Peptides against a protein of PDB entry 6NYY. Designs and how they scored, part 63

Target 1, 212 residues: chain A of PDB entry 6NYY
Amino acid sequence: KHFEQAIERVIGGLEKKTQVLQPEEKKTVAYHEAGHAVAGWYLEHADPLLKVSIIPRGKGLGYAQYLPKEQYLYTKEQLLDRMCMTLGGRVSEEIFFGRITTGAQDDLRKVTQSAYAQIVQFGMNEKVGQISFDLPRQGDMVLEKPYSEATARLIDDEVRILINDAYKRTVALLTEKKADVEKVALLLLEKEVLDKNDMVELLGPRPFAEKS
Target 2, 212 residues: chain A of PDB entry 6NYY as posed
Amino acid sequence: KHFEQAIERVIGGLEKKTQVLQPEEKKTVAYHQAGHAVAGWYLEHADPLLKVSIIPRGKGLGYAQYLPKEQYLYTKEQLLDRMCMTLGGRVSEEIFFGRITTGAQDDLRKVTQSAYAQIVQFGMNEKVGQISFDLPRQGDMVLEKPYSEATARLIDDEVRILINDAYKRTVALLTEKKADVEKVALLLLEKEVLDKNDMVELLGPRPFAEKS

## One batch from the design tools (peptide; made by RFdiffusion4, then SolubleMPNN)

Design b2_p16_2_s4 (from b2_p16_2, 10 letters changed)
Fold by OpenDDE base, seed 1:
Formats: structure tokens, sequence, C-alpha cells
Structure b2_p16_2_s4 (fold): chain B 212 residues (1-212), chain A 16 residues (1-16)
């Protein structure tokens, strides 16, 4: 309890009880977070959900915390599942509301960074090939790219394809699990905070063996 | 890098 509260304060900041979300905004946040939670539940290589909250904290309207596993090597399949989990919120908004919001900005940033890293750092794309370049860091002078503008366009196209494939996979998953997303969203609207035990009670045991 | 991805995924997700 005290340790969890300390982590919550460090990660989320102080509860902004003064930030009154409109009911429709709170509903959007709940379904967005439910999309992530359900995607993470049914994707083998996603990190286990620790906590999800729709209580506004700091600059966020909602958050989810995962238990990251210490992992030094990632496969394409593992990275894809992580991308799909990260897209779960945006996909949930599309499925339930037929509209998208700005709420997925951080998710899309992470997905974009992962996709570029897969293609230009890890050589995981067949069209671009076995290449590895450093991605420009924020604040680095973008020196001349070590590849042609044609290669730059190819990279950008293949990044878009990879993200779209992850998006479509997530749409298929959350469409299949639509009732589960709704159950999680409704429970979030009631409790405002869910943990792993709430997810087990609602959805049953996670269908993947805990890697010891 | 793998480390940068680990750091990225270790960050709590925020709805903005």
Amino acid sequence: as target 1 above (212 residues)
Amino acid sequence: SVKELQELWSEPRRFV
C-alpha cells in the first residue's frame, strides 16, 4: 500500500481532483485505457498490466503502468505485439466512437520510434535490408543522411506499412474482444482504477503462462 | 537502440 502510493505519486504526480473532465472525455479515456489493457492481456509478448487509472494526474488524463521484463533481445514478433498494445487505445477509440482524439499522441510517438528503430537500426525490413544507422536524437545536428533520398523515401514507406500492419492487427484483436474492452471500460468508469486482479476477475486468467 | 526502446516502454503511458 504505502509503496504503491509512493510509486503512484512519483509516476503520476498528485491527483488533480480539481481537473473535472467532462463525462464524454472521461468515457473516451476509459475506453482508450481499456483498449490498451485488453490488447496487453491477449498479446503474448505484451508486458503484464500492473495498474490502469482514469484519475487525472499531473499532465495526464489517464495512465497505465506495466511490469517491464528485463529483456536484452527482441524478436520482430515481440516488437509487433508491443506496437499493437501501444496502439490499443487509438484502436478502441475508433471501434467505439468512430472518431480519434489527441490522446494517442504519446502512443503514436512510441510506435513511430519503434518502427523506425526496427527498420533502420535492427535491419528487420526485407526491402530496406540489413542496415543499421543511428537515429538522430533530439537536439543533434542532423548531419547528412548516410543514404540517398530514395532510401529515405523507402524507409518512410516501410515504416508506414509496419505501423499500419500493427494497427490492422490491433483492430482485428479488439474487434474480436470488443465485449471485453467494454467490460473493462465500464469497470474503469465505476472504480477509476484497476489492477491485475480486477482484470483476472473480469476476463479470466491471462491466456499466457507467466514466464518465470 | 534496444536500451532506448526498453526505456520508452518502461515509461508509464499517459493519455494527453
Scores: peptide ipSAE 0.267, ipTM 0.871, DockQ to the pose 0.760
Fold by OpenDDE base, seed 5:
Structure b2_p16_2_s4 (fold): chain B 212 residues (1-212), chain A 16 residues (1-16)
Amino acid sequence: as target 1 above (212 residues)
Amino acid sequence: SVKELQELWSEPRRFV
């Protein structure tokens, strides 16, 4: 309760009523956010949704807030579910509109960073193997890669495969749950803000036990 | 790093 209220106050203070979205743009945001919400609902290792909003705030046209668990260790399966949840917006746009927008840019950045980290920092890819290298940070001098060009090409290929596999998994999930995405999107267009209780009312209880 | 992943997932998702 106190933590949720503190989050709501921080979130409420950033409402810039100044960005008037066109009805079509607002619809796109609603379905995008619904895709994330539904993917997160049905993926075991996704963080539980706290709040989703299509009210423009700051630079964002929509946002979702999750209750992240403090985790010090991640499995491949956990990282895959997080990637799928993060792709949920893009996938929803494809399923419902047959077109993609720029709205997924931040999502794709996160997915890309996660995929590279899995392969080159955590050794989670069988073809690349049990390696761990530091990823170049934005603004670091391009130090020579500690691996060959052949390894670089292999990394690039396996990153693409991993992201595509996550995308396909998300397409399968949100296609199966298409009616649920529609319900969430329509309610978002009505209420502009949904919480966990709204999701339970629409979709039923989340099929995974809450780890207290 | 795990810390960078935690930061990545803890950030509110934004449609931009």
Scores: peptide ipSAE 0.270, ipTM 0.875, DockQ to the pose 0.724
Fold by OpenDDE base, seed 2:
Structure b2_p16_2_s4 (fold): chain B 212 residues (1-212), chain A 16 residues (1-16)
Amino acid sequence: as target 1 above (212 residues)
Amino acid sequence: SVKELQELWSEPRRFV
C-alpha cells in the first residue's frame, strides 16, 4: 500500500482531490485509457500494460504505466506498433463518442516525434531515402535545414502518411476489439485502477509471449 | 535519436 502509493506519486504525482471530473469527462478518460490498454494488449511490439488509472493525478486526468523493455534497437514494425498504441486513446474517443478531445495532446506529440525520427533520423522511409539529420531540439534556433525545401515538404508529407497509416491500423484494431475496449472502460469506471491481472481476467492472456 | 525515443516511451502516458 505505502509502496504502491509512493510509486503512484512518482509516476502520476499527488492525487488532485480538488479536480473533480464531470461524469462525462471521466467516461471520456476511461474510454481513452481503455483504447490505449486494448491497443497495447493486441499489438505484438507494444509494451505490456502494468497499470492504468483514471484517477486524476498531478497534471494528468489519467495515466498508464507500461513495463518498458530495455531496448536499444527498434524496427519499423516495433515503432509502428508503439505509434498505434499511442494513438489508441484518440481512436477510442472517435469510435465511441464520434468526437475527439484535447486529451491526446501528449500522445500526438510522441507520435509526431517518433514519425519524424523514423523518416529523418533513421532513414526508414523509401521516398525520403537513407538519410539522417538531426532534428531541431526545443530552443535551438532553427539553423538552416541541411536539405532543400522540396525535401522538407516530402518529409512533412511522409510523416503525415506514416501517422495516418498508424491511425488507420489502430482504427481497424480497436473496431475489431470494440467490445474489449468497452469492457475495459466499464471496469475502469468501476475500479478506477486496473493492473495486468485485471486485463488478463477481462481479455484473457495477452496473445504475445512476454519476451523476457 | 534512439535515446530520445526511449525517453518518450519511458515516461508514463498521461491524459492531459
Scores: peptide ipSAE 0.266, ipTM 0.868, DockQ to the pose 0.782; fails the geometry check
Fold by OpenDDE base, seed 4:
Structure b2_p16_2_s4 (fold): chain B 212 residues (1-212), chain A 16 residues (1-16)
Amino acid sequence: as target 1 above (212 residues)
Amino acid sequence: SVKELQELWSEPRRFV
């Protein structure tokens, strides 16, 4: 209890008791977070959800905490599953509401950064090839790109393809698991906070062996 | 970098 509360304060900040979400907004947050939770549950290389909350904290309307594994090497497949989990909220909103919200902004930022890193830093795209460039950091003087405009266009196109492939994979998964997303969302609306044990009770044991 | 990815995935998700 005290340890969990300390972690919650470090991660989420102070509970904003002053931000009362409208019921429809709270429903959107619940289904968004349920999408992430279910995607993370059924994707082998995703981190399982440790805790999810739809109680507004700090700057967020909801948050999810994952237990990251210490990992020094990532495969393309592992990065794809991470992207799919990160898209789970946006995909859930599309499946259940037929609309998208601004709530996925941070998720899309992360997906975009991961996609560019895969293509321009890790050489994981066959069309772009075995290249590795430093991405301009925010605040670096826009030095001339070390590659041509044609290469820039190719990178942009392949980033979109990669993200769209991850999106389609996530749509397929969460459509198959639609009933599970609904169960998680409804329980979130009731409890406002779920942990790993709640997920096991709802969905059964995670279908992947816990790496010891 | 791999370190930047680790940091990215270690960040709590926030619904903004």
Scores: peptide ipSAE 0.283, ipTM 0.876, DockQ to the pose 0.782

Design b2_p16_3_s1 (from b2_p16_3, 9 letters changed)
Fold by OpenDDE base, seed 2:
Structure b2_p16_3_s1 (fold): chain B 212 residues (1-212), chain A 16 residues (1-16)
Amino acid sequence: as target 1 above (212 residues)
Amino acid sequence: DSLKWLSELFRQPSTY
């Protein structure tokens, strides 16, 4: 309990119990987080779900927390599933509300960074090829790109393709599992916090063996 | 670890 609360404070900040969300906003958050949870549940290379919450905190209105494994090597397939899981919130909003919100900004940032890294750092794109360039860190002087403007355009195009493919994959998954997303969202609206056991009770056991 | 940032990217909880 105390340790979990300490982790929650580090991750999400202090609970904003005084922040009253409008019912529609709370519903949006619940379905957003349910999208993350369900995507993570049914994607083989996603990290196992630890906790999902729609209790507003200093850094957000909700969150999905996963148990990270120490991993030093990532395959293209693993990175794709992680991108899909990260897009789960945005996709859920689209499926259930036919609209998108600003809530996915952090998710889109992560997906964008991952996509660029795959293409320009890890050489995981056939058109761009087996190249590796350092990505400018936030605050670094914009050094001249070590590649041509034509290569820059190619990179940008291939990043968009990769993200769109991940998005489409996530749409397909969460459309198939639409009833499960709704079950999780409704339970979140009731309990505000779900753990792995709640997910097992609601959805059944995760179809992928936890690599201990 | 050149990939530490990548692991951290995915370990950070998705915040709404």
Scores: peptide ipSAE 0.181, ipTM 0.824, DockQ to the pose 0.777
Fold by OpenDDE base, seed 1:
Structure b2_p16_3_s1 (fold): chain B 212 residues (1-212), chain A 16 residues (1-16)
Amino acid sequence: as target 1 above (212 residues)
Amino acid sequence: DSLKWLSELFRQPSTY
């Protein structure tokens, strides 16, 4: 309890009880967070869900928190599942509302960064090949790219392909699990906060064995 | 650890 509250404060900041979301906005947040939660539940290589909340805190209107495992090596498949989980909110909005919001900006940033890293740092793309370049960090002088403009265009194209593939995979998953997303969203609208136990009660046990 | 940022990237809660 105290440790979870401390993590909540560090991650979410103080509850902004003063931010009253409009009912439609709160609904959008609930379905967005439900998308993350359900995607994480049914993706093998996603981190286990710890908590999902639609209580506005700090800079966010909602959040999904996962218990990250200490992991030093990632496979391409693991990174794909992480991307899909991260896209779960945006995909849920599309499936349920037929529209997208600005709320997925942070998720898209993470997905974009992961996709570029896979292609240009980890050599995980067949067309670009077994290359590894340092990505410019925020504040680094944009040094000349160690590759041609043609290679830059290829990288950009392959990043889009990778993200689109992850997006389509997430759409397929959350479409299959659409009823589960709705159940989670509705329960979020009622309770505002869900934990792993709430998810087990609602959806049944997570279909993947907990890696001890 | 060159991958610490990647681990941290996925550990950061999604903020809506």
Scores: peptide ipSAE 0.186, ipTM 0.824, DockQ to the pose 0.760
Fold by OpenDDE base, seed 3:
Structure b2_p16_3_s1 (fold): chain B 212 residues (1-212), chain A 16 residues (1-16)
Amino acid sequence: as target 1 above (212 residues)
Amino acid sequence: DSLKWLSELFRQPSTY
C-alpha cells in the first residue's frame, strides 16, 4: 500500500481535485487511454499495462502506465509495436469520434523521435542504409547535418513512411478490437482507474506470455 | 548510456 502510493505520487503527481473535465472531454480522454491500453494488450512487444487512469493529474488529463522490462537492446519489431502502442490514443479518437484532438501531442513527439532514431541512429531503414548520426540534442548548436540535403529529404520521407505504417497497423488492430476499446473506455468512465486485473476481466488474459 | 533516453521514452507514461 505505501509503496504503491509512493509510486503513484512520483508518477502522477498530486491529483488535481479541482480540474473538472467536461463530460465530452472526459469521454475523449477515456477512449484515448483505452486505445493505449488495448493496443498495449494485443501487441507482443509492448510493455504490459500496469494502470490506466482518467483522473486529471499535474502532467495530464489521463495516463497509461506500463511495467517496462529492463531492456538494453531493441529490435525493429519491438520499436514498431512501441510506436503502435503510443499511437493507440490518437487512433482510438479517430475510430470513435472521427476527429483528432491536441491530446496526442506528447505521443506524436515520442513517435517522431523514435522514428528518426531508428532511421538515423540505428540504421534500421534499408533505403537510408546502415548509417548512424548523432541527432542534435536539445541545447546543442544546430550543427550542420553530416549528410546532404538529398539524404535529409530521404530521411524525412522514410520517417513519414515508418510512422504511417505504424499508424495503419494501429488502425487495423484497434478496428479489429473496437469492441474491446469500447469496453475499456466505458469501464474507465465508471471507475476512472483500471489495473491489470480489470483488463483481464474485460479482455481475458493477455495473449503473450509474460517474459520474466 | 546512449539508449537511456530511448528507455525513458517508453517508460514515461503516456499523458493526455
Scores: peptide ipSAE 0.187, ipTM 0.827, DockQ to the pose 0.769
Fold by OpenDDE base, seed 5:
Structure b2_p16_3_s1 (fold): chain B 212 residues (1-212), chain A 16 residues (1-16)
Amino acid sequence: as target 1 above (212 residues)
Amino acid sequence: DSLKWLSELFRQPSTY
């Protein structure tokens, strides 16, 4: 109990009991978080869901917490599934509301950072090739890029293609699992917090063996 | 670990 609460405080910040979400906003958050949860459930290389919450905290209106394994190496396929899981909230909003919100800003930042890293640091794109450049960190003087403007344009194009492919994959998945997203969202609106056991009760066992 | 930032990126909870 105390350890879990400490982790929750680190992750979500202090509960802002004073932030009363409007019912429509709370509904949007529930479906957004349900999108993350369901995408993570049905993607092999996504981390198992530990907890999902729509209780407003210092860092957001909702959150999904995963149990990440210590992993030192990532495949292209693993990174794609991580991108899809991260896009799950935005995709859920599009599927259920026909509109997108600013709530996915942090998710899109993560996806963008991952996509650029795959192409320019990890050499995972065939058109750009087997290259590795350091990405400018926030606050670093963007010194001269170690590649041409033509290469810069190619990188930008391939990043967009990669993100769009991940988005389309996520749309296909959550469209197939639309009823499951609805079940999770509705239960979130009732309980405000779900764990792995709640997900098993709703969706059945996760289709991938937990690598112990 | 040159990939520590990447691991941290994915370990960070999704916040709405």
Scores: peptide ipSAE 0.182, ipTM 0.823, DockQ to the pose 0.778

Design b2_p16_3_s2 (from b2_p16_3, 8 letters changed)
Fold by OpenDDE base, seed 3:
Structure b2_p16_3_s2 (fold): chain B 212 residues (1-212), chain A 16 residues (1-16)
Amino acid sequence: as target 1 above (212 residues)
Amino acid sequence: DSLQYLQELFSQPSVY
C-alpha cells in the first residue's frame, strides 16, 4: 500500500481532493483515458497498461500508465502503434462526443515529436529519404536548419501525413472496439482507478503474448 | 540521444 501510494504520488502528484470536476468533465476524462487503455490493449506493439485513473492530481485530471518494455530499437511499425495509443484519448473524445478538448495537448506534443524524429532523425520516410539531422533540443539555440526551405516544407507535409495516418488507424480501431471503450469508461466512472486485472476481467486477456 | 528521448516520451504516463 505505501509503495503503491508513493508511485502514484511520483506519477500524478498529490491527489486534489478539493478539485471537483463537473459530471460532464469527469465523463470526458473517463472516455479519454478509456481510449488510451483500449488502444494500448489491442495494438501489438503498444506497452501493456499498468494503471489508468481519473482521480484528479497535481499533474492532470486523469492518466494512463504503461509498463515500458526494455527496448533499445524501434521499428516503424512499433512507433506507429505507439502513436496510435497516444492518440487514443483524442480519438475516443471524437467518437463519443463529436468534439475535442484541450486535454490531449501532451499527447499531441508526444505524437508530433515522434513523427518529426521518425522523418528527420531516423530516415523512416521514403520521400524525405535516408537523412538524419539533430532536432533542436529544448534550450539549444535555434540553429539554422541544415536543409533548404523546400525540404522543410516536405518534412512538414510528411509529418502531417504520418500523424493523420496514425489518427485514421486509431479511429478505425476504436470504432471497431467502441463497445470496449464504453465498458472501460463506465467502469472508470465507477471505480476511478483500473489496473491490468480489471482490464482482463472486462475485455479478456490481451491478445498478444507478453514478451518475457 | 534521440533514442533515449523517444524512450523517455513513451515511458511517461499519458496525462489529461
Scores: peptide ipSAE 0.223, ipTM 0.850, DockQ to the pose 0.805
Fold by OpenDDE base, seed 5:
Structure b2_p16_3_s2 (fold): chain B 212 residues (1-212), chain A 16 residues (1-16)
Amino acid sequence: as target 1 above (212 residues)
Amino acid sequence: DSLQYLQELFSQPSVY
């Protein structure tokens, strides 16, 4: 219990017990987090869900935590599944509410960064080719891009294509699993916190063997 | 290290 609380503090910050969300906002958070949870459950190369919470904390209104796997090499397929999992919250909001919120900002940042890294650092895009450039980090002097404006436009276009493909894949998955997202969301609204065992009880065992 | 960056990116919890 103390250890879990310590982890929660590190992840989400201090619990904001005084922050009372409106019922509709709480519902939005629950379905958003359920989207992450279900996407992570049914994507082979996603990390398994460890914990999902809709208790407001210093860093957010909810969170989904996954058990990271020690992995030193990523394929395009693995990175795609991780992008899809990361988009699960936004996609869930679209499917259930027909609208999007600002809550997915962190997710979109991660997806954007992953997409650019795949294209300009890992050479994973056929059109851009086998190139590897350092992405400017926040605070680095804007070094002149080592490529032309035409290449910059190509990179931008291919990033959008990659993200859009991930988004469409996530929409297809969560549409297929819509009833499961609903089940998770409703249970979140009841318990506020779910772990892997709750997910197993609700959805059955994760369809992918735990890679020891 | 771009790989480390991705690992860090995906290891972080999703925060709403």
Scores: peptide ipSAE 0.213, ipTM 0.844, DockQ to the pose 0.806
Fold by OpenDDE base, seed 4:
Structure b2_p16_3_s2 (fold): chain B 212 residues (1-212), chain A 16 residues (1-16)
Amino acid sequence: as target 1 above (212 residues)
Amino acid sequence: DSLQYLQELFSQPSVY
């Protein structure tokens, strides 16, 4: 318990007991986090859910925590499933509410950074090819890009394609599992915090063997 | 390290 609380504080910051969300906002957060949870549950290369919470904290209104794996190599398929899991919140909002919120900003940042890294650093795109460039870090002088403006446009286009493919895959998955997303969201609204055991009780065992 | 970068991206919890 103490260790879990310490991790929660590191992840989310201090619990904001005074921050009362409007019921509609709390509902949005619940469905957002349920989207992450269900996407992570049914994607083979996603990490299994460890904890999901809709209790507001210093860093956010909700969070989903996954069991980290020691992994040194990532395949394109593994990165795609990670992107889909990361998009799960945004996709859930779209499916259930027909609108999107600002809450997915951090998720979209991560997805964008991952997509650029795949294409520009890891050479995982056929059109861009077997190239590897350093991505400008925040605070680096925008040094002249080591590639042409035409290449820059190509990279931007392929990044959008990759993200859109991940988005469509996530839409398909969460549409198929829509009832499961709703079950998780409703239980979140009741309990405010769910763990892996709650997910097993709701959805059954995760359909992928835990790689030990 | 590109690996550390990926690990940081995906090991971090989603925060709404």
Scores: peptide ipSAE 0.220, ipTM 0.842, DockQ to the pose 0.782
Fold by OpenDDE base, seed 2:
Structure b2_p16_3_s2 (fold): chain B 212 residues (1-212), chain A 16 residues (1-16)
Amino acid sequence: as target 1 above (212 residues)
Amino acid sequence: DSLQYLQELFSQPSVY
């Protein structure tokens, strides 16, 4: 318990016990986090859910924590599933509320960075080709891109296509599993925190073997 | 290291 709380503080910051969300906002957070949880549950190459919470903290209104695997090599399929899991919150909001919120900013940042890395660093796009350029890190001097403006436009287009494909895949998945997303969201609204055991009880065993 | 960067992206919890 103490160790878990310490990790939670590192992840989300201090609990904001005085932060009272409006019921509709709390509902939005619950369905957002449920989207992440369910997407991660039914995507083969997603990391297993460790914990999901809708308790407001210094860094956010909710979070989904996954147990990362020690993995040094990623396939396109694995990266796609990770992107889909990351989009799960935004997609859930769209499916259940017909609207999107600013809450998915961190998710979209991660998805964007992953997509650019796949295309520009890992050469995973056939149209752009087997190229590898360093992406500027936050705070690095924006050096001139080592490729033409035409290539930059191509990269931007292919990034958009990749993200849209991941988004559509996530929409299809969470639409199929809509009832499960709702079950998780409702249970989150009741318990505020769910773990892997809660997910197993609610959804059954995860359909993919955990690589130990 | 681009791989390390990618790992860091996915290892971080989703924070709403």
Scores: peptide ipSAE 0.226, ipTM 0.847, DockQ to the pose 0.804

Design b2_p16_3_s3 (from b2_p16_3, 8 letters changed)
Fold by OpenDDE base, seed 5:
Parts: sequence; C-alpha cells; structure tokens
Structure b2_p16_3_s3 (fold): chain B 212 residues (1-212), chain A 16 residues (1-16)
Amino acid sequence: as target 1 above (212 residues)
Amino acid sequence: SSLEWLSELFREPSVY
C-alpha cells in the first residue's frame, strides 16, 4: 500500500481532490485509458499494463503505467507496437466519440519523437536510407541540417507515412477489440483504478507468454 | 545515448 501510493505520486503527482471532472470528461478519460490498456494487451511487443487510473492528479486526469522490461535494443517491429500502444488513447476517442481531444498531446509528442528517431537516427526507413543524424534538442540552436532540403522533405513525408501506418494499425486493432475497450472503460468508471489482475479477469490472460 | 532517451520515452507513463 505505502509503496504503491509512493509510485502513484511519482507518476501522477499528488491527488487533486479539488479537481472534479465533469461526467463527460471523466468518461472521455476512461475510454482514452482503456484504449491504451487494450492496445498494450493485444500487441506482442508492447509492455503489459501494470496499472491504469482515472483519478485526477497533479500531472494529469488519468494515467496508464506499464511494466517495462530493461531493454537496450529495439527492433522496428517493437517500436511500431510501442507507437500503436501510445496511439491507443487517441484512437479510442475517435472510435467511441467520433471526436478527438487535446488530451492526447503527450502521446502524439512521444509518437512524433519515436518516428523521427527511427528515420533519421536509426536508419529504419528504406527511402531515407542508412543515415544517422542528431535530432535538435529543445534549446539547441538550430544548426544547419547536415542534409539537403530535398532530404528534409523526404524525412517529413516518411515520418507522416510511419505515424499514419501506426494509427491505421491501432484503429484496426481497437475496432476488432471494441467490446474489450468498452468493458475496460466501464470498469474504470466504476473502480477508477485497474491493475493487471482486473485486466485478466475482464479480458482473460494476455495472449502472449510473459517472457521471463 | 540515443538509446537511453528512447527507453525513457517508453518507460514514462502515459498521462492524459
């Protein structure tokens, strides 16, 4: 109990008991977090869900915590599944509400950073090729790009293709698993916090063997 | 390293 509460405080900050979400906002958060949870459950290379919460905290209205393995090397396939899991919240909002919110900003930032890194740092795109450039960090003087403007346009185009492919994959997955997203969202609205055991009870065992 | 920030990126909880 005390250890779990300490982790929750680190992740979400202090509980904002004064921040009462409107019922519609709380519903949006529940379905957003359910999208992350279900995408992570059914993607082989995603980290399994450890905890999901829709209790407002200092850092956000909800959060999903995963049990990341200590992994130092990522394949292209692993990065794609991670992108899909990260898009799960936005995709869930689209599927269930027919609208998108500003709440996915941090998810989209992560997806964008991952996509650019795959193309310009890890050489994972066939059109751009086996190149590796440092991405400008926030606050670095925009040094001259070490590549041509034509290459810059190609990079931008291939980043959009990669993100759109991940988005479409996530839409297909969560559409197939729409009933599971609904079950998780409804249970979140009831319990406000779910763990891995709640997910197993609701969805059955995760279809991928836990790599020890 | 580029690998460290990427690992951190995916280890960070999603916050709505």
Scores: peptide ipSAE 0.229, ipTM 0.847, DockQ to the pose 0.782
Fold by OpenDDE base, seed 2:
Structure b2_p16_3_s3 (fold): chain B 212 residues (1-212), chain A 16 residues (1-16)
Amino acid sequence: as target 1 above (212 residues)
Amino acid sequence: SSLEWLSELFREPSVY
C-alpha cells in the first residue's frame, strides 16, 4: 500500500481529490484508459498492464501503468505493438465518442518519437534506408540536418505512414474488442482503479505468456 | 546506451 502510493505519486503526482471532473469528462478518461488497457492486453509485444486509474492526479486525469521489462533490443514488430498500445486511448475515444480530445498529447508525443527513431535512427524503413541520424534532444541547438530537404520530406511522409498504420491496426483491434473496452471502462467508472487481477477477472487470462 | 531513452519512453506510464 504505502509503496504503491509512493509510486503513484511519482507517476501521476498528488491526488487531486478536490478536482471534480464532469461526468462526460470522467467517462472520456475511463474509455481512454480502457483503450490502453485492452490494447496492451491483446498485443503480444505490449507490456502487460500493472495498474490503470481514472483518479485525477497532478500530472493527469488518468493513467495506465505497465510492467516494463528490461529490454535493450527492439524489433520493428515490437515497436509497432507498443505504438498501437500507446494509441489505444485515442482510438478508444474515436470508436466510442466519434471525437478526439487533447488528452492523448503525451501518447502522440511518444508515438511520434518512436516513429522518427525507427525511421532515422534504426534504419527500419525501406524507402529512407539503412541510415542513422541523431535526433535533436530538447534544448539542443538544431544543428543543420545531415540530409537534404528531399530526404526530410521523405522522412516526414514515412513517419506519417508508420503512425497511420499503427493507428489503423489499433482501430481494427479495439473494434474487434469493443465489448472488452466497454467492460473495462464501465468497471473503471465503478472502481476508479483496476489492476492486473481485475483485468483477468473481466477479460480472462492474457492470451500471451508472460515472459518471466 | 543510445537506446536507454527508448526503453524509458515505453516504461513511462501513459498519462491522460
Scores: peptide ipSAE 0.226, ipTM 0.841, DockQ to the pose 0.762
Fold by OpenDDE base, seed 4:
Structure b2_p16_3_s3 (fold): chain B 212 residues (1-212), chain A 16 residues (1-16)
Amino acid sequence: as target 1 above (212 residues)
Amino acid sequence: SSLEWLSELFREPSVY
């Protein structure tokens, strides 16, 4: 309890008990977080859900926390599943509401950063090739890109392709698991907080061996 | 390292 609360405080900040969401907003958050939870559950290389909450905190209206493994090397497949899990909230909103909200901004930022890193730092794109460039850090003067404008356009195009592929994969998964997303969302609306045990009770054991 | 930030990126909880 105390340890979990400490982690929650670090992750989400202080609970904003005064921030009352409208029922429709709370529903949107629940389905968004359910999308993350279910995507993480059924993607082999995603981390399993540790905790999901729709209680508003200093950092957001909801959050999903995963149990990360100590991992130093990532394959392209692992990075794709991580991108799909990160897109799970946005995709859930699209599937259930036919609209998207601003709530996925942080997720899209993470996906974008991961996609650019895969293409320009890790050489994981066949069209761009075996190259590695430093990404401009926030606040670095726009130094001349070490590549041509044509290469910049190619990078941008391949980033969009990669993100769109991850998005489509996530749409396919969460469409297949639509009933599970709804179960999780409804339980979130009831309990406001779910853990791994709640997910096992709802969905059964995670279909992938937990690498201890 | 460039790998550390990536690991941190995935360890960071999704915040709505």
Scores: peptide ipSAE 0.226, ipTM 0.841, DockQ to the pose 0.784
Fold by OpenDDE base, seed 3:
Structure b2_p16_3_s3 (fold): chain B 212 residues (1-212), chain A 16 residues (1-16)
Amino acid sequence: as target 1 above (212 residues)
Amino acid sequence: SSLEWLSELFREPSVY
């Protein structure tokens, strides 16, 4: 109990009891977080959900926390599932509301960074090839790109293709699991916080063996 | 390392 509360404070910050979301906004957050939760549940290479919350905190209106495995090497398939899980919130908003919000900004940033890294750093794209360039870190002087403008255009195109493929995969998954997303969202609106046990009760055991 | 950054990216909770 005390240890879990300490971890929650470290991750989420202090509960901002003063941020009263409108019911419609709270609904949007619930379905967004449910999208992340369900995508992570049914994607083999995603990390299992640890906790999902729609209680506003200093860092955001909601959050999904996963138990990351200590992993130092990622396959292309693993990175794709991670991208899909990260897109789960945006995709859920599209499926349920037919509109998208600004709430997915952090998710889209992460997906964009992962996609560029796969293509430019890890050589995981066949058209771009087995190349590895350092991406300018935040705060590094934008040095001239070590590749041609033609290569830059190719990279940008392949990044968009990769993200769109991940998006389509996530749409297919969450459309198939639409009823499960709704169950999770409705329970979030009731309980405001869900854990792994709540997910097992709603959806059954995660269909992938927990790699210890 | 580039790998450390990637690991950190996935460890950070999704925040709405």
Scores: peptide ipSAE 0.226, ipTM 0.844, DockQ to the pose 0.810

